# Designs tried in a protein design run: peptides against a protein of PDB entry 6IDX. Part 55

Target 1, 380 residues: chain A of PDB entry 6IDX
Amino acid sequence: KELAKLSADVTFATEFINMDGIIVLTRLVESGTKLLSHYSEMLAFTLTAFLELMDHGIVSWDMVSITFIKQIAGYVSQPMVDVSILQRSLAILESMVLNSQSLYQKIAEEITVGQLISHLQVSNQEIQTYAIALINALFLKAPEDKRQDMANAFAQKHLRSIILNHVIRGNRPIKTEMAHQLYVLQVLTFNLLEERMMTKMDPNDQAQRDIIFELRRIAFDAESDPSNAPGSGTEKRKAMYTKDYKMLGFTNHINPAMDFTQTPPGMLALDNMLYLAKVHQDTYIRIVLENSSREDKHECPFGRSAIELTKMLCEILQVGELPNEGRNDYHPMFFTHDRAFEELFGICIQLLNKTWKEMRATAEDFNKVMQVVREQITRA

## One batch from the design tools (peptide; aimed at target 1 D55 S95 L98 Q181)

Design b2_p20_6 (made by RFdiffusion4)
Pose (drawn by RFdiffusion4):
Structure b2_p20_6 (pose): chain A 370 residues (1-223, 234-380), chain P 20 residues (1-20)
Amino acid sequence: KELAKLSADVTFATEFINMDGIIVLTRLVESGTKLLSHYSEMLAFTLTAFLELMDHGIVSWDMVSITFIKQIAGYVSQPMVDVSILQRSLAILESMVLNSQSLYQKIAEEITVGQLISHLQVSNQEIQTYAIALINALFLKAPEDKRQDMANAFAQKHLRSIILNHVIRGNRPIKTEMAHQLYVLQVLTFNLLEERMMTKMDPNDQAQRDIIFELRRIAFDAETEKRKAMYTKDYKMLGFTNHINPAMDFTQTPPGMLALDNMLYLAKVHQDTYIRIVLENSSREDKHECPFGRSAIELTKMLCEILQVGELPNEGRNDYHPMFFTHDRAFEELFGICIQLLNKTWKEMRATAEDFNKVMQVVREQITRA
Amino acid sequence: TEAAQALRRREQAKAAEEAK
């Protein structure tokens, strides 16, 4: 108890650390008996002292043994134990992950997505905060080529709806540190879109060109003489600036292939809305048609700017858009809503092709005022 | 508590810069 008190003082901590005092603590956790059942209070003070001593930055986090790591991960992976032990255990794992790629790899193997998510369902906001913090730490430290798989795994176990029901709509008001972790989670989540945003279409890749053909087919085949007239104009009546080779329009980065993903999502998941938008504007040979392809690409880019896809998380922000915690595919759903808004605003302005940038500005103002 | 939170925020920011 006294060690937990004094270890926050650097003057004391240095003295204790220089006698390998941290090893006394790690050895106790590694091999001490009945710690959770008979000595939980002692164990809580031990973990408090350990974390206080390590927070002085005198020794590397890489000093910790695999045995110590496994024991701490064990306290998190178990059907919940004492709240004080769990809080400190989650905090120790977060610190290990943030401070070492090696520790991240070992910890990622010792804890499951389901175990971490289950700790969000406790009524204690600090436990919830550290759970989200550990999740954020795993995302921050995951290799670029593994982060997407991790996101899918957390999504399949309902991380989003659990956060919505147990944190955002929970009884306890969200305090500043929890709000910060939600902000970090949302930043990391949007940043999963960044690679596709910056990926150019290969116009010479037939498989990618066939995706555009399929987009056009879904809409034009919903319309006979009129259907023929649309196809004679290649992709003009789908609204692409490059009428003959629309794949070239997707070499603009941002938004790149993310725009294509959004269009395909709208066509497949919301086929009626996609068909309505395209057919209202595919036979219009007055200058008043709203060009779908050009509008979708620019809207995708605009949404990426508004939502700050690619921005790094920072210390100073605690903001988040709560509606993104209400749908597994909120970004794509937002695209669909905004493309309908864009078409409504276009018609309200009796807009022509020359008005394209003005309409996009009004849409930007509409979205950002909402 | 606040000192530890501030430290964790700096660690998260540093990890994000490295990852990028």

Design b2_p20_6_s1 (made by RFdiffusion4, then SolubleMPNN; from b2_p20_6, 13 letters changed)
Fold by OpenDDE base, seed 5:
Structure b2_p20_6_s1 (fold): chain B 380 residues (1-380), chain A 20 residues (1-20)
Amino acid sequence: as target 1 above (380 residues)
Amino acid sequence: SSRRFKLRKERMEKAAREAA
């Protein structure tokens, strides 16, 4: 107990470390000897002292043994561990993951996100905070392929649900530390959109062109009277599609694929449009047809609007930016939807369409409408 | 915020810069 208190002092820490004091503490953990009277209390103070000593940054985290890692991971993975030991073990694992890629690899073999979710279902907000912090550390240090797998996994869907129900909708105010960890999780998840945001459409890729054609099909073929079967001429078909792409509000009516060659937002805009068209089909059709039937020059160009809105949302959400230690702002909506970005896009495109109508905007007002929409989104 | 919370934030930012 006294050691744990003194270990917070840098002068004491330096002297204790010089005397190989950390090695003694690690060996106590490694021994796993539960036979000692007051073992749990002693272990809790040992882990406290270890963490306080290591927090001075005098000793590399790589000094820890595999046995030590397994013992600490064991305290997190085993049921019915003392709360004080669990809390410190989560914090130690977080620190190990953050400070060493080698330790990350070892820890990622010993623990799963699924095991950490159990520590979110408790009433102790400190345990919840350390559990999310460890998840964030694992997510941050994971290879890119593994990050995407983590985000798409059932564990991540379940994680979001548990966070929503047990943390955000909990009966207790969210502390600054928890808010920061929720922010970090949001940032790390939205950063997975960066690849798509920076992916240019290939105008020669038939599969990507078929998506644009599917957007046309969903908007126009559902209501087209079978009597207007496009006549046999290939040129009439091309001219018809050019008209349809104009009605969809693409900038390049001849080759809409060219609208997706700019990065950002690249293919991410097309992903959002396709999601809207498939998941919120009635909303998509309504937005497109309301603007395609207008002859008053007050048409809201859906295609252009969707691209620029996607870009704007990436800017607002800071897609591709690293987590900032000073920030604690998170969006609860991120935890309510599996595809929160696409759902946010779906809400914001409706807001844009409404704002366009209210402003009686023309194509010349486009940037002004986007500015108003940005202000509306950032104030909500 | 506890000294520990600050140190954790600094470590996270450092780790984020190293992972970029």
Scores: peptide ipSAE 0.229, ipTM 0.847, DockQ to the pose 0.857
OpenDDE base, seeds 1, 2, 3, 4: peptide ipSAE 0.135, 0.119, 0.117, 0.027; ipTM 0.801, 0.794, 0.790, 0.615; seeds 1, 2 fail the geometry check

Design b2_p20_6_s2 (made by RFdiffusion4, then SolubleMPNN; from b2_p20_6, 11 letters changed)
Fold by OpenDDE base, seed 4:
Structure b2_p20_6_s2 (fold): chain B 380 residues (1-380), chain A 20 residues (1-20)
Amino acid sequence: as target 1 above (380 residues)
Amino acid sequence: MEKRQALRKKRMEAAAKEAA
């Protein structure tokens, strides 16, 4: 207890470290020896002292043994551990992950996000906060290939539901630290959109062109009576497709792929459009057909609008920004759905279409409509 | 506790900069 208190002092810490004091503390954890009276209390103070000493940055985190890591991970994975030990163990794991890629690799082998989820279902907000902090640390330090797996784990209804129901909708006020951890988790999740946001469409990629063709098919061929045989000659087909791409509201009616070569939003806009067309097909078809049937120059160009809206949403949500220590603003909506960004796009594209109609906008008013929509989204 | 939270936040931000 006294050691744990004194370990917060840098002068004491320096002297204690010089006497190999940290090594003694690590060995106490490694031994796992429950033979002492008040072992749990002693261990809690040992872990406190260890963490306070290591927080001075005098000693590398890489000094810890595999046995130590396994013991600490064991305290997090075992259900019957004292809350005080659990809290400190989560904090130690977080610190190890953040400070060392080597320790991250070892810890990622010993613990799963699934095990950390159990610590979110508790009434102790401090435990919940440290559990999310460790998830965030693991997410941040994960190699790019594993970041998608972490995102998929976050997209799991179980994790989202637990965060939503036990943290966000909990009967207690969210503390600043928890709000920060939720913000960090959200930022890390949004950063997965950055790849697609910065991916240019290749106009020569047939698979990507087939997606644009699928958007056309869903909009125009789904309602067409099977009697319009696909047998019109190649030239009539090209002319027909150019008309269809105009009706879809692409800027480049001849080659809509060119509209997706600008980054941001690149391919992310196409992903959003495809998601809308497949998941919310009725909404998609309605929006397209309502505007394609207009000859009055008041048509809302869906393709252009979808691209610029995707870009705007990326700007509003600050996609690609790094987690900032001073921020604690998070969007509860992003915990409600696995495809929350695409769902937000689907809401906002309807808002845009409505706003366009209400303003009686023309193509010349496009930027004004987008500004009004931005204000509407940022105030919501 | 508060100092530790601030330190961890800085470590998270530092780790984010390294991961970028």
Scores: peptide ipSAE 0.247, ipTM 0.857, DockQ to the pose 0.935
OpenDDE base, seeds 1, 2, 3, 5: peptide ipSAE 0.239, 0.237, 0.231, 0.244; ipTM 0.852, 0.852, 0.850, 0.855

Design b2_p20_6_s3 (made by RFdiffusion4, then SolubleMPNN; from b2_p20_6, 10 letters changed)
Fold by OpenDDE base, seed 2:
Formats: structure tokens, C-alpha cells, sequence
Structure b2_p20_6_s3 (fold): chain B 380 residues (1-380), chain A 20 residues (1-20)
């Protein structure tokens, strides 16, 4: 207990480390000697002292043995551990993951996200915070191939739902540190959009062109009487499609694929449009048709608007930015839906379309509408 | 505790910079 207090002092820590004090503490953890009276209390103070000493950054985290790692991981994976030991064990694992890639690999083998989820279902907000912090650390240190798997595991309705129900909608005020960890988790998840945001459409890729064609089909063929069979020659079909792509509000009416060659937002804009068209079909069709039937030059160009809105949302959400230490602002909506970005896009495109109408905008007002919409989104 | 979280946030920010 006294050691744990003194270990917060850098002078004491330096002297104690020079006396191999950390090695003694690690051996106490490794020994697992449950036979001592007050073992749990002693262990909690040992882990506190160890963590305070290591927090000075004098000793490398790579000095810890595999036995120590397994023992700490054991305290996190076992269901019946003292809360004080669990909290310190989560904190030690977080620190090990953050400070060493070699320790990350070992810890990722010993602990699953599923085990960490159980620590979110508790009333102790400090345990919840350290559990999310460890998830975030694992996410940060994961290789790119495993990041998508972790994100998919995060998209697993279970983790998101547990965070939403037990943390965000909990009967307790969210502390600043929990808000920070939720922010970090949001940033790490939105950074998965960076790949799609920076992916250029290949105008020669038929599969990507077929998605644009599907957008046209959903907008226009759903109302087309079967009597307008796409009958006559290839040229009439091209001319028809050019008209349809103009009505969809693409900048390049001849080859809409060219509108998706700009990065950002690249293919991410097309993903958002396709999601809107498939999941919110009535909203999509309404937006397209309300603007396609206008002969008054007050038509909102959907395609252009969707691209620029996607780009703007990426800027607002800081897609591809690193987590900032000082930030604690998170969007609760992120935890309400598996495809929260696409849902946000669907809300914002309706807001854009409404704002366009209210402003009586023309194509010349496009940038002014986008500025007003940006202010509306950032104030919400 | 609060100082410990601050230190860890700094470590996380550092780790994020190293992971990019």
C-alpha cells in the first residue's frame, strides 16, 4: 500500500527501479501464491505499484515475462476476479498493447473482444472505461487485415448494443474519460471508410458501372410501364441514359463514372448512394423524381449533391484523422446502427434537398447551399 | 487516476501516430 503511493513519485520510482524493484513486483504476480493472507489486497497494491512505476517510462514494457502476461490476461478472462484486480489488469493490458507490438501479439492470442464485452455489462464505469480503452488499443495495434475483422466484430450488433445500452443509455453520467474512449472508438471505426474514400472509380470496370446503372434503374424503371421496353438501337439507349444521368444530377451526363474519379470521396459516395437507393428506396426515388420533374431551374442535382455531401461528411467526421487526446465528442448515432455513416448520409441528403428548396436554389447557388447545410450539420 | 488516464491518452495518441 505504501509502495503503491510512493511509486507515483518519480524520485522514488527511479531509486526503486534501480534496485530491481519492478522485477520483485513481477515475480509476486507470476508466483500466483494465493496462500497468503489478504492475497487479493496485496495483489491489487502490487499491480498498482507496478503500473505507477511503469508509467514513468523508465523501463520498457518488453521486460515483462510471458508468465506475467498470461497471469494478467487470466485475471481479465476469468469471471470471478476481484474488481480491484480486474481494473488494474485491464489497465496493464492496455498499456502493454499500446507500448509494444510484440506484447500486442501475445495479448491478442490470450484475450478475445468477447471476453472484454463481459466487462462492459457491469455497473462500474471505471471497468467499462478500461475495457473500451483496451479494445481501442487492440484496434490501434491490429494489422490492417485484422482491423477490418475487429470492425466487423464491432459491427457485431452485440458490442455496439452493449455500449449503447450499458454505457451511453446508462443511468449514470458519462465521465470525461469514458467520453474520450467512445470518441476514440468512433474515430477508429470511421477511419475504415478512408480506403473507400480514397478509392477512385475505374470508368472501365463494368461492375462499378453496373452500380450506377442500378441507381438509374431504381430511380426510373420502377415507375416505367413495361411498354417502354428498352427496344431500339444502341444509340437511342445511350441518349436515353444520358438524359437519365442528367435527371439524376450527375455532372458528367455521358459517363457518370467520371464523377467518382475524384478522391475524396471516390467510391464512398457511390456506396452511400447505393445504400440510400436500396435501404431507403422511397426516400431516394422521391428526392430524384421531385428534382427530375422540375423545369424551373430549381432542380437539386442529386448525384453532384451526394458526392459533395459525402466529401463534406468525411471532413466533418475527420475521416482518416488520428484520435486526439483532448477530444471527448462522440456521436451517439454511431452506436445506433451498423451502417451509421450511410444512415447519416441519408439524413443529411434529405436536409440538403429541403434546404435547397427553402433557399429556392439554382445550380449557381450550389456552394452556398452546401455551406448552409454544413452549418446545420455541425450545430446538430 | 486522472493523471494516469492523461498519460495513457498520450500513449494512445503516440501509438496511433506510429500505426499510421
Amino acid sequence: as target 1 above (380 residues)
Amino acid sequence: MEKRFELRRKRMEKAAKEAK
Scores: peptide ipSAE 0.258, ipTM 0.862, DockQ to the pose 0.912
OpenDDE base, seeds 1, 3, 4, 5: peptide ipSAE 0.255, 0.251, 0.250, 0.257; ipTM 0.860, 0.857, 0.860, 0.861

Design b2_p20_6_s4 (made by RFdiffusion4, then SolubleMPNN; from b2_p20_6, 12 letters changed)
Fold by OpenDDE base, seed 1:
Structure b2_p20_6_s4 (fold): chain B 380 residues (1-380), chain A 20 residues (1-20)
Amino acid sequence: as target 1 above (380 residues)
Amino acid sequence: MEKRWKKRKELMEKAAKEAK
């Protein structure tokens, strides 16, 4: 207990480290010796002292043994661990992951996200916060090849439902630190969209052009079998497509693929449009047809609006940015949907279409509508 | 606790910069 208090002092820490005191603490953990009276209390103070000493940054985290890592991981994976030991063990693992790639690799072999989910089901918000912080650390330090697999684990309905029901809808107000960890988890998950956001459409790629054609088909030819691949369309068919692309609200009516060459949002905007058209077909068709039938210059250009909205959502969600230490804003929708970004887009495009109608906007008012929609999204 | 959370945020920011 006294050592744990003194370890917060840099002068004491320096002297204690110079006396190999930190090695003694690590060996106490490594021994796993439960024979001592008040073992749990002693271990909790040992882990506190170790963490406070390491927090001075005098000693590299790489000094810890594999046995030490396994013992700490064991305290996190065991169901009957003292809350005080669990909390400190989560904090130590988070520190190891953040400070060392070599320790990350070892910890990622010993601990699964599934084991950390059990610590989210408790009433102790501090344990929940440390568990999410460790998940975030593991996600951040994951190599690119494994980052998608971790994101798929976050896309697991189970983890999302547990966070939603036990953290967000819990019987206790969310503290600032928990809100920050939820924000970080959201940012790290949406950063996987950066590749698509920065992917330019190739106007010569037939497969990408076929997606734009599918958007047209769903909007105007809903009863037509998709098996009618656009054969070499006669000039009349090309002229019809140009009209359809105008009704869809693309800026380039002749070659809508050109609207997706700007990054951001690149191909991510097309992904959102296709998701809306396939998953929320009635909503998509309604938005397109309501605007395509207008002759009063108050038509909302769906294609242009969808591109600029996707870009705006990327900015609001900080896609491709580092998590900001000062932010704690997260969208509950992130925890309610498998495809949270595309679902958010689907809600926001309906809001945009409504706001456009309410403002009686024309194409000249486009930027004003987008500004109002931005304010509405950021206040929700 | 607060001092520790601040330090973890700094470490997270550092690790995020190293991951780009």
Scores: peptide ipSAE 0.218, ipTM 0.845, DockQ to the pose 0.866
OpenDDE base, seeds 2, 3, 4, 5: peptide ipSAE 0.223, 0.213, 0.063, 0.228; ipTM 0.846, 0.844, 0.630, 0.850; seeds 2, 5 fail the geometry check

Design b2_p20_7 (made by RFdiffusion4)
Pose (drawn by RFdiffusion4):
Structure b2_p20_7 (pose): chain A 370 residues (1-223, 234-380), chain P 20 residues (1-20)
Amino acid sequence: KELAKLSADVTFATEFINMDGIIVLTRLVESGTKLLSHYSEMLAFTLTAFLELMDHGIVSWDMVSITFIKQIAGYVSQPMVDVSILQRSLAILESMVLNSQSLYQKIAEEITVGQLISHLQVSNQEIQTYAIALINALFLKAPEDKRQDMANAFAQKHLRSIILNHVIRGNRPIKTEMAHQLYVLQVLTFNLLEERMMTKMDPNDQAQRDIIFELRRIAFDAETEKRKAMYTKDYKMLGFTNHINPAMDFTQTPPGMLALDNMLYLAKVHQDTYIRIVLENSSREDKHECPFGRSAIELTKMLCEILQVGELPNEGRNDYHPMFFTHDRAFEELFGICIQLLNKTWKEMRATAEDFNKVMQVVREQITRA
Amino acid sequence: SFFDRHMALRRKEQARVAEE
C-alpha cells in the first residue's frame, strides 16, 4: 500500500527502480499464488505501483517478460474478476501496446475481440473507458495491412451497438475521458476509408470498367425507345463528365474508388432510390438534369472533407457524431441520404450544369448546419 | 486520481503513436 502511494513521486521512484524494484512487482505477478482469491487487494496495490513506476519513463516497456504479459492478459481474458484488478490490467495492456510494436503483437494474440467487448457491458465507466482505450490502442498500432480485418472482427461481435447501448445511451453521463476515447474510435473508423479514397481506378482494368457498366445497367434497364436513346449516349445520361470513358473520372483522388464503392452500395442496397435518381435525370435533354456520376464523385469527396477522413487523432478533441454509432454502414448510408438531398436541392434551384458548384455549396451548407 | 493521471498520459501517447 505504501509503495503504491510513494511510487507516484519521481524522487522515490528512481530510488526504488534502481534496486530493480519493478522486478519485485513483476515477479510477484508472474509467480505469486492465490493472487486473485486471497490477495486481490495486495495485487491491486502491486499493479498500481507498477503502473506509477513505469509512468516516470525511466525504463523501457520492452523490459517486461512474456510471462508477465500473459498474466496481465489473463486477468482481462477471464470471466470478469475484481474491478480494481481489471481496471489496472486494461491500463497496463494499453500502455504496453502504445509503447511497443513487439508488445502489441504478443497482446493481440492473448486477448479476443469478444473478451474486450464484454468489458464494455459492465456498469463501471472507467472499466468501459479503458476497454475502448485498449481497442483504440490495438487499432493505432495494428499494421496498415491488418487494421481492416480487425475492424471487421470487432463489427461482427457488435462493438458498435454495444457502445451505443452501454455507453452512449447508458445511465451514467459520458465524462470527458470516455468522450475522448469515442472521438479517437470515430477518427480511426473513418480513417479505414482513407486507402480507398486515395486509390485511383485503373481505366484499363476490364473488371473495374465492368462495375460501371453494371451500375448503368441497373438503372437504364429499369426504363424501350427511351432506353435505346440513353445507351446511345454512352455514360452521358448516367451523369459522368467523361461520357465515353467514365473510368477516367475515378482517377481523381480523393475520392477515387471510394466514390465507386458508394455508388455500388446505393445501387445494390437501395436500388429503388438509385433508379429514381438516375431515371429522373437520364432522359432530360434540357440543361436541367442533375448528373449522377459527377454529383456522386463530388459528394463523396465532400463527405470525406466534412468527416475529415485521413485526419490523425489528436489530444485536443473530444467530439463525435453519435449517429455513426447507429448503423454498421453509416458512411454509405449517409452518402445515400446526401445524394437524395443533393437531387432535391438541385431541383429546388432549377439548377443547370453551370450551377454545379453552387448546388454543391448549398448542399455543403445543408449538411454542415445539420 | 490514478485514472485521471493515467488517462492524461495515455492521451499523449495515442497522439504520438498516430503521428508515427

Design b2_p20_7_s1 (made by RFdiffusion4, then SolubleMPNN; from b2_p20_7, 9 letters changed)
Fold by OpenDDE base, seed 1:
Structure b2_p20_7_s1 (fold): chain B 380 residues (1-380), chain A 20 residues (1-20)
Amino acid sequence: as target 1 above (380 residues)
Amino acid sequence: SFFEKRMAKQRKLQEKVAKE
């Protein structure tokens, strides 16, 4: 207890480290010896002292043994562990992950997201906060090739539903520290959209053009088999497509692919449009056909609106921004669905279409409509 | 509390690591 308190002092820490004191503490953990009276209390103070000593940055985190890592991971995985030991073990794992790529690799092999989920189902919000903080650390340190797998693990209905039901909709008010960790988790999840947001459409890529053709097909040819999409359309078909692309509200009626060459939002806008068209087909068809049948110049250009709305949502959600230590603003809605960004887009595009009608807007009013929609989204 | 002090350090570290 006294050691844990003194370990916060840099002078004491320096002297204790020079005496190999950290090595002694690590060996106590490595031994796993439960034979001591008050073992749990002593272990909790040992882990506290270890953290406080390591926080001075005098010793590299890479000094810890595999046995030490396994013992700490073991405390997190054991169902009957003292709360004080569990909290400190989660904090140590987070610190190891954040400070060392080599320790991240070892910890990622020993700890599953499934094991951390059990610590979200408890009534102790501090344990829940440490568990989310460790998840965030694992996400931050994941190599780029594994970030999508981690994201898919977050998109696992189970983790999302548990956070929603046991943390956000829990019987206790969300504390500032939990709100911050939920914010960080949300930022890291949205940063996965950055790649698509910064991907320019290649107007020469046939596969990407086929997505635009699919949007047209769903809107105007709902009963037509996608297999009958004639590639080399006759001039009459090209003229029909130009008309259809105008009715879809693309800026470039001849080559809608050009509308997706600007980044942001790049291909992310096309992903949102395709998601809406496939998952919410009736809503998509309604929005397109209601505007395509108008001759009064009050048509809401769906294609242009979808692109600018996607860009606006990226700006509002700060896609590509790094987590800030001072922020704690998170959106509970993003825990309600696996494809929460695309679902938000689907809600907001309906709001935009409604607002356009209510304002009796024309193409000249486009920016004014977008400003009103921005205010509506940011107030919700 | 120990929790609040720890979380304050961790928030700073997370932001630092995110910027690396």
Scores: peptide ipSAE 0.535, ipTM 0.956, DockQ to the pose 0.832
OpenDDE base, seeds 2, 3, 4, 5: peptide ipSAE 0.524, 0.527, 0.530, 0.517; ipTM 0.954, 0.955, 0.955, 0.952

Design b2_p20_7_s2 (made by RFdiffusion4, then SolubleMPNN; from b2_p20_7, 9 letters changed)
Fold by OpenDDE base, seed 4:
Order: sequence, then structure tokens, then C-alpha cells
Structure b2_p20_7_s2 (fold): chain B 380 residues (1-380), chain A 20 residues (1-20)
Amino acid sequence: as target 1 above (380 residues)
Amino acid sequence: SLFERRMAKMRKLQEEVAKE
């Protein structure tokens, strides 16, 4: 106990480390020997001292053995571990993950996000905070190829539901530390959109062009009697598609793929449009057809609007922002759905369409409408 | 508290790691 307290002092820590004291502490953990009277209390103080000593940055985290890692991971994965041991073990794992890529790799093999979910279902907000912090650490240190897997784990309805119900909607006020970790988790989740936001469409990629064609099909062919087979002439077909792309509200009616070459929002806008068209088909068709049938110059250009709205949402949500230590603002809505960004887009595109009508806007008013919509979204 | 001190250190470290 006294050692754990004194270990916070840099002078003491330096002397203790010079005496190989930290090695003694690690060996105590590695031994796992429950034969000592008050083992749990001793272990809790040992782990405290270890953390405080390591926090001075005098000793590399890479000094720890695989046996040590397994013991600490064991305290997190085993049921009925003392709360004090669990808290310190989570903190140690987080520190190991953040400070060492080698330790991250070893820990990622021993612990899953699924195992950490159990620590979110407790009433202890400190444990919950450490568990989220460890998830964030694993996310931060994950190689790019595995970040999507971490995102998918977060996108799991279970994890989001647990965070929403046990943390955000819990009976306790959210402390600043928890709010920060929720913010970090949100930032890391939004950063997964950055790749798509910065991906330019290749106008020559047939698969990407087929998505645009699918948007046309869903909008115009889904209600059409199969008897209106597009007339056999290749020229009539090309002219028809140009008309359809105009009705869809693309800026480039001849080659809509060109509208997605701007980054941001790049392919993310197309992803949102496709999601709306597939998941909210009735809403999509209604928006497109309502505006495509207008001859009064008050048509809301869906394609252009969807692209600019996606860009605006990325700006509002600060997609690509790095976690900042001073921030603690998070959006509870993003914990409610696995595709919360696309759902937000679907809400906002309806708001945009409504606002366009209310303003009796024309194409010349486009920027004014977007500004009004921005204000509406940011005030909501 | 130990918790608050740990969280403060971890917040800083998370930001540093995110910049790498």
C-alpha cells in the first residue's frame, strides 16, 4: 500500500526502479501464487505500484513478459475477479496497448471486444470507462486492415445497445472521463467514413457505374410496367439515360460518375444514396419522383443535394478529426443504429427536400437552402 | 483519484497515438 502511494513520486520511482523493484512486482504478478494471506489486496497494490511506476516513462512497457500479459488478461477475462484488480488490470492493458505495438498484438490475441462488453454491464462507471478506454486503445492501435473488424464489432447491435442502455441511458450522470471515452469511440468510428469520403469514383469502373444505374433502376423502373422495355435503339437508350440522370438531379447528366470525383465526399455520397434507395426505397422513390415530375423549375436536384449534404454532414460531424484530449462531446444517436450515418443522411435529405419546397427554391437558391439546412441540423 | 489521474494520462496518450 505504501509502495503504491510512493510510486507516484518520481524521485521514489527512480530509486525503486534502479533497485530493480519493478521486476520484483512483475514477478509477483507472473507467479499467480494465491498462497499469500490477503493475496487480492496485495495484488491490487502491486498492480497500482506497477502502473504508477510505469507512468514515469523510465521503463519501457516492452519489458513485460508474455506470462505477465496473460495474467493481466486473465484478470479481465475471468469471472468474479475483485473490482480493484479488474480496474487496474484494464488500465494496465490499455497502457500496454497504447505504448507498444508488440504488446497490442499479444493482447489482441488474448482479449476480444466481446469479453470487454461484460465490463460495460456493471454499475461501476469506472470499470465501464476503463473498458471503453481499452476498446478505444485496441481501435487506435489496430492496423488499418483490422480497423474495419473493430468497427464491425462496434457496429454490433449488442455493443452499441449495451453502451446506450447501460452507459448513456444509465441512472447515473456521465462523468467527464466517460464522456471523453465515448467521444473518442465516436471519433474513431467516424474516421472509418474518411476512406470512402476521400475515395474518388473512377468513371471507368463499371461496377461503380452499375451502382448509379441501380439508383436509376430503383427510381424509374421499379414502378414501371415491364411492358415499357426500353426501346431497342442504343441511341434512344443513351438519350433516355441522360434524361433519367437529369431527373435524378445529377450535375453531369451525361456521366453522373463525374459528380463523385470530388473529394470530399467522394464515394461516401454514393454509399448514402444507395443505402437510401435500398433500405428506405419508398422514401427514395418519393423524393426522386416528386422532383423529377416538376416542370416549374422548383425541382430539388436529388443527386446534387445528396452529394452536398453528405459533404455537409462530414463537415458537421468533423469526419477525419483526430481524438482530442480536451473534448468530451458525443452524439448519442450514433449509438442507436449500426448505420447511423446513413440513417442521419436519410433524415437530413428529407429535411432538405422539405426545406427546398418551403423556400420555393430554384437551382439558383441551392446554396441558400444548404445554409438553412445546415443551421437546422446544427441546432437539432 | 488514481482513476482521474490515469484517465488524464490515457487521454493524452490516446491523442499522441492518434497522431502517429
Scores: peptide ipSAE 0.532, ipTM 0.956, DockQ to the pose 0.841
OpenDDE base, seeds 1, 2, 3, 5: peptide ipSAE 0.524, 0.600, 0.515, 0.022; ipTM 0.954, 0.963, 0.952, 0.573; seeds 2, 5 fail the geometry check

Design b2_p20_7_s3 (made by RFdiffusion4, then SolubleMPNN; from b2_p20_7, 11 letters changed)
Fold by OpenDDE base, seed 3:
Formats: C-alpha cells, sequence, structure tokens
Structure b2_p20_7_s3 (fold): chain B 380 residues (1-380), chain A 20 residues (1-20)
C-alpha cells in the first residue's frame, strides 16, 4: 500500500526502478502464487504500484514478459477474480496495447472481444469503462486489415446489444469516463466508413456499374427475373437507361457512375442506396416512383439527394475525425442497429423527400432543402 | 479517485495514439 502511494512520486519511482524494484513486482505477478496470506490485497497493491511506476515513462512497456501478459490476461478471463484485481488488470492491458505494438499483437492473441463482453454484463460501471477502453485500445492499434474484423465484431449484434442494454440503458447514470469511451468507440466505428467515403467509383468497373443497374432494376423492373440481364445495349436500350437514370435523379443521366467519382461521399453513397433498395425496398420504390411520375419540376432527385445526404451525414457525424480527449458526446442510436449509419440514411432520405414536398421545391431549391434537412437532423 | 486519475491518463494516451 505504501509502495503504491510512493510510486506516484517521480523521485521515488526513479530510485525504485534503478534498484530493479519494478522487476520484483513483475516477478511477483508472474509467479501466480496464491499461497500468500492476503494474496488478493497484495496483488492489487502490486498492480497499482506497477501502473504508477510505468506511468512515469521511465521504463518501456516492452520490458514485460509473455508470462506477465498471460497472468494479467488470466485475471481478465477468469470468472471469479477480485474486482480490484480485475480493474487494474484491464488498465494494465489497455496500457500495454496502447504503448506497444508488440504487446498489442500478444494481447490480441490472448484476449477476445467475447471475453471482454462478460465485463460489460456487470453492474460496476468502472469495470465496464475499462472493458470498453480496452476494446478501443485494441481498435486503435489494430492493423488496417483487422480493423474491419473488429468493426464486424462490434457490429456483431452481441457487443452492440450488450452495450445498449447493460451500459446505455443501465440503471445508473453514465459517468463522464464511460461517455468518453462510448464516444471513442463510436468515432472509431464511424472512421471505418471513411474508406468507402473516400473510395471513388471506377466507371469502368463492371461490378460497380451492376450495382447502379440493380438500383434501376429494383425501382422499375422489380417483377423481372434478374437472370434477364439485358444483353448488348442497343442504342435504344442506352436511351431507355438514360430515361431511367433521369427518373432515379442522377445528375449524370448518361453515366450515373460519374456521380460517385466525387469523394466524399464516393462509394458510401452507393452503399447506402443499395442498402435502402434491398432492406427497405418498399420505401425505396415509393420514393423513386413518386418522383419519377412527376412532370411538374417538383421531382426530388433521389440519386443526387442520396449522394448529398450521405456527404452531409458524414459531415454531421465527423467521419474521419480522430478521438478527442475532451469529448464525451455519443449517439445511443448507433448502438440500436448493426447497420445504424445505413438506417439513419434511410430515415433521413425519407425526411428529405418529405421536406422537399412540403417546401414545393424545385432543382433550384436543392441547397435550401439540404440546409433545412441538416437543421432537422442536428436538432433531433 | 484512482479510476478517474487513470482514465484521464488513458484519454490522453488514446488521443496521442490516434494521432500517430
Amino acid sequence: as target 1 above (380 residues)
Amino acid sequence: SLFEKRMKKLRKQQEKVAKE
């Protein structure tokens, strides 16, 4: 206890470290010897002293052994661990992950997000906060190829549902520290959209063009078998598609692929449109057909609106911004659905279509409608 | 508290790591 207190002093810490004191603490953890009287209390103070000593930045986190990592991971994975030990163990793991890429790799092999989920199903908000903080640390340090896997793990109904039900809808007020970690998790999740937001459509990519064609098919040919891929586009067929793409509200009626070459929102807009068309087909068809049947210049251009709305949502949600230490604002809505961004898009595109009608807008009013919609979204 | 002190340090470290 006194060691843990004194370890906060830089002078003491320097002297203690110079005497290999930190090595003694690590060996105590590595031994795993439960035979000592007051083992749990001694271990809790040992872990506290270790954290306070390491916080001075005198010793590299890379000094820790694999045995030490396994012991700490063991304290996190064991169901019956003292709360004090668990809290400190989570804090140590988080610090290891954040401060060392080599330790990240070792910890990512020893600990699964599934094991951390168990620490979210508790009434102790401090444990829940450390668990989310460790998830955030793993997310921050994940290589780019594994970030999507972590996103998918977050999008896994289980983690999201547990955060929603046990943290956000818990019987306790959310403290600032928890709110911050939820904010960080949300920012990191939104940053996965950045890749798609910054991906330009390749007008020569047939697979991407087929998505635009599928949007047309769903809107106008919903009863037609997809197997009737219309063969070689006769000039008459090209002219027919131009009419359909105009009715879909694309800016480039001849080549709608060109509308997705602008970044932001790039391919993310097409992803949102396709999601709406497949998951909310009735809503999509209604919006498109309602505007396609109008010859009164009051048609809401769906394609253009979807692109600009996607861009606007990226701006509102600050997609691509880095986590800020001072922020704690998170959106509980993003924990309610696996594809919450696409669902938000689906709500907002309906709001846009409604607002367009209410304003009796024309194409000249487009920016004004978007501004009104922005204000509506930001007030909700 | 120890928790609050620790979380304050971790927030700073998370921001630092995110900027690296």
Scores: peptide ipSAE 0.530, ipTM 0.955, DockQ to the pose 0.837
OpenDDE base, seeds 1, 2, 4, 5: peptide ipSAE 0.528, 0.519, 0.544, 0.523; ipTM 0.955, 0.954, 0.957, 0.954; seeds 4, 5 fail the geometry check

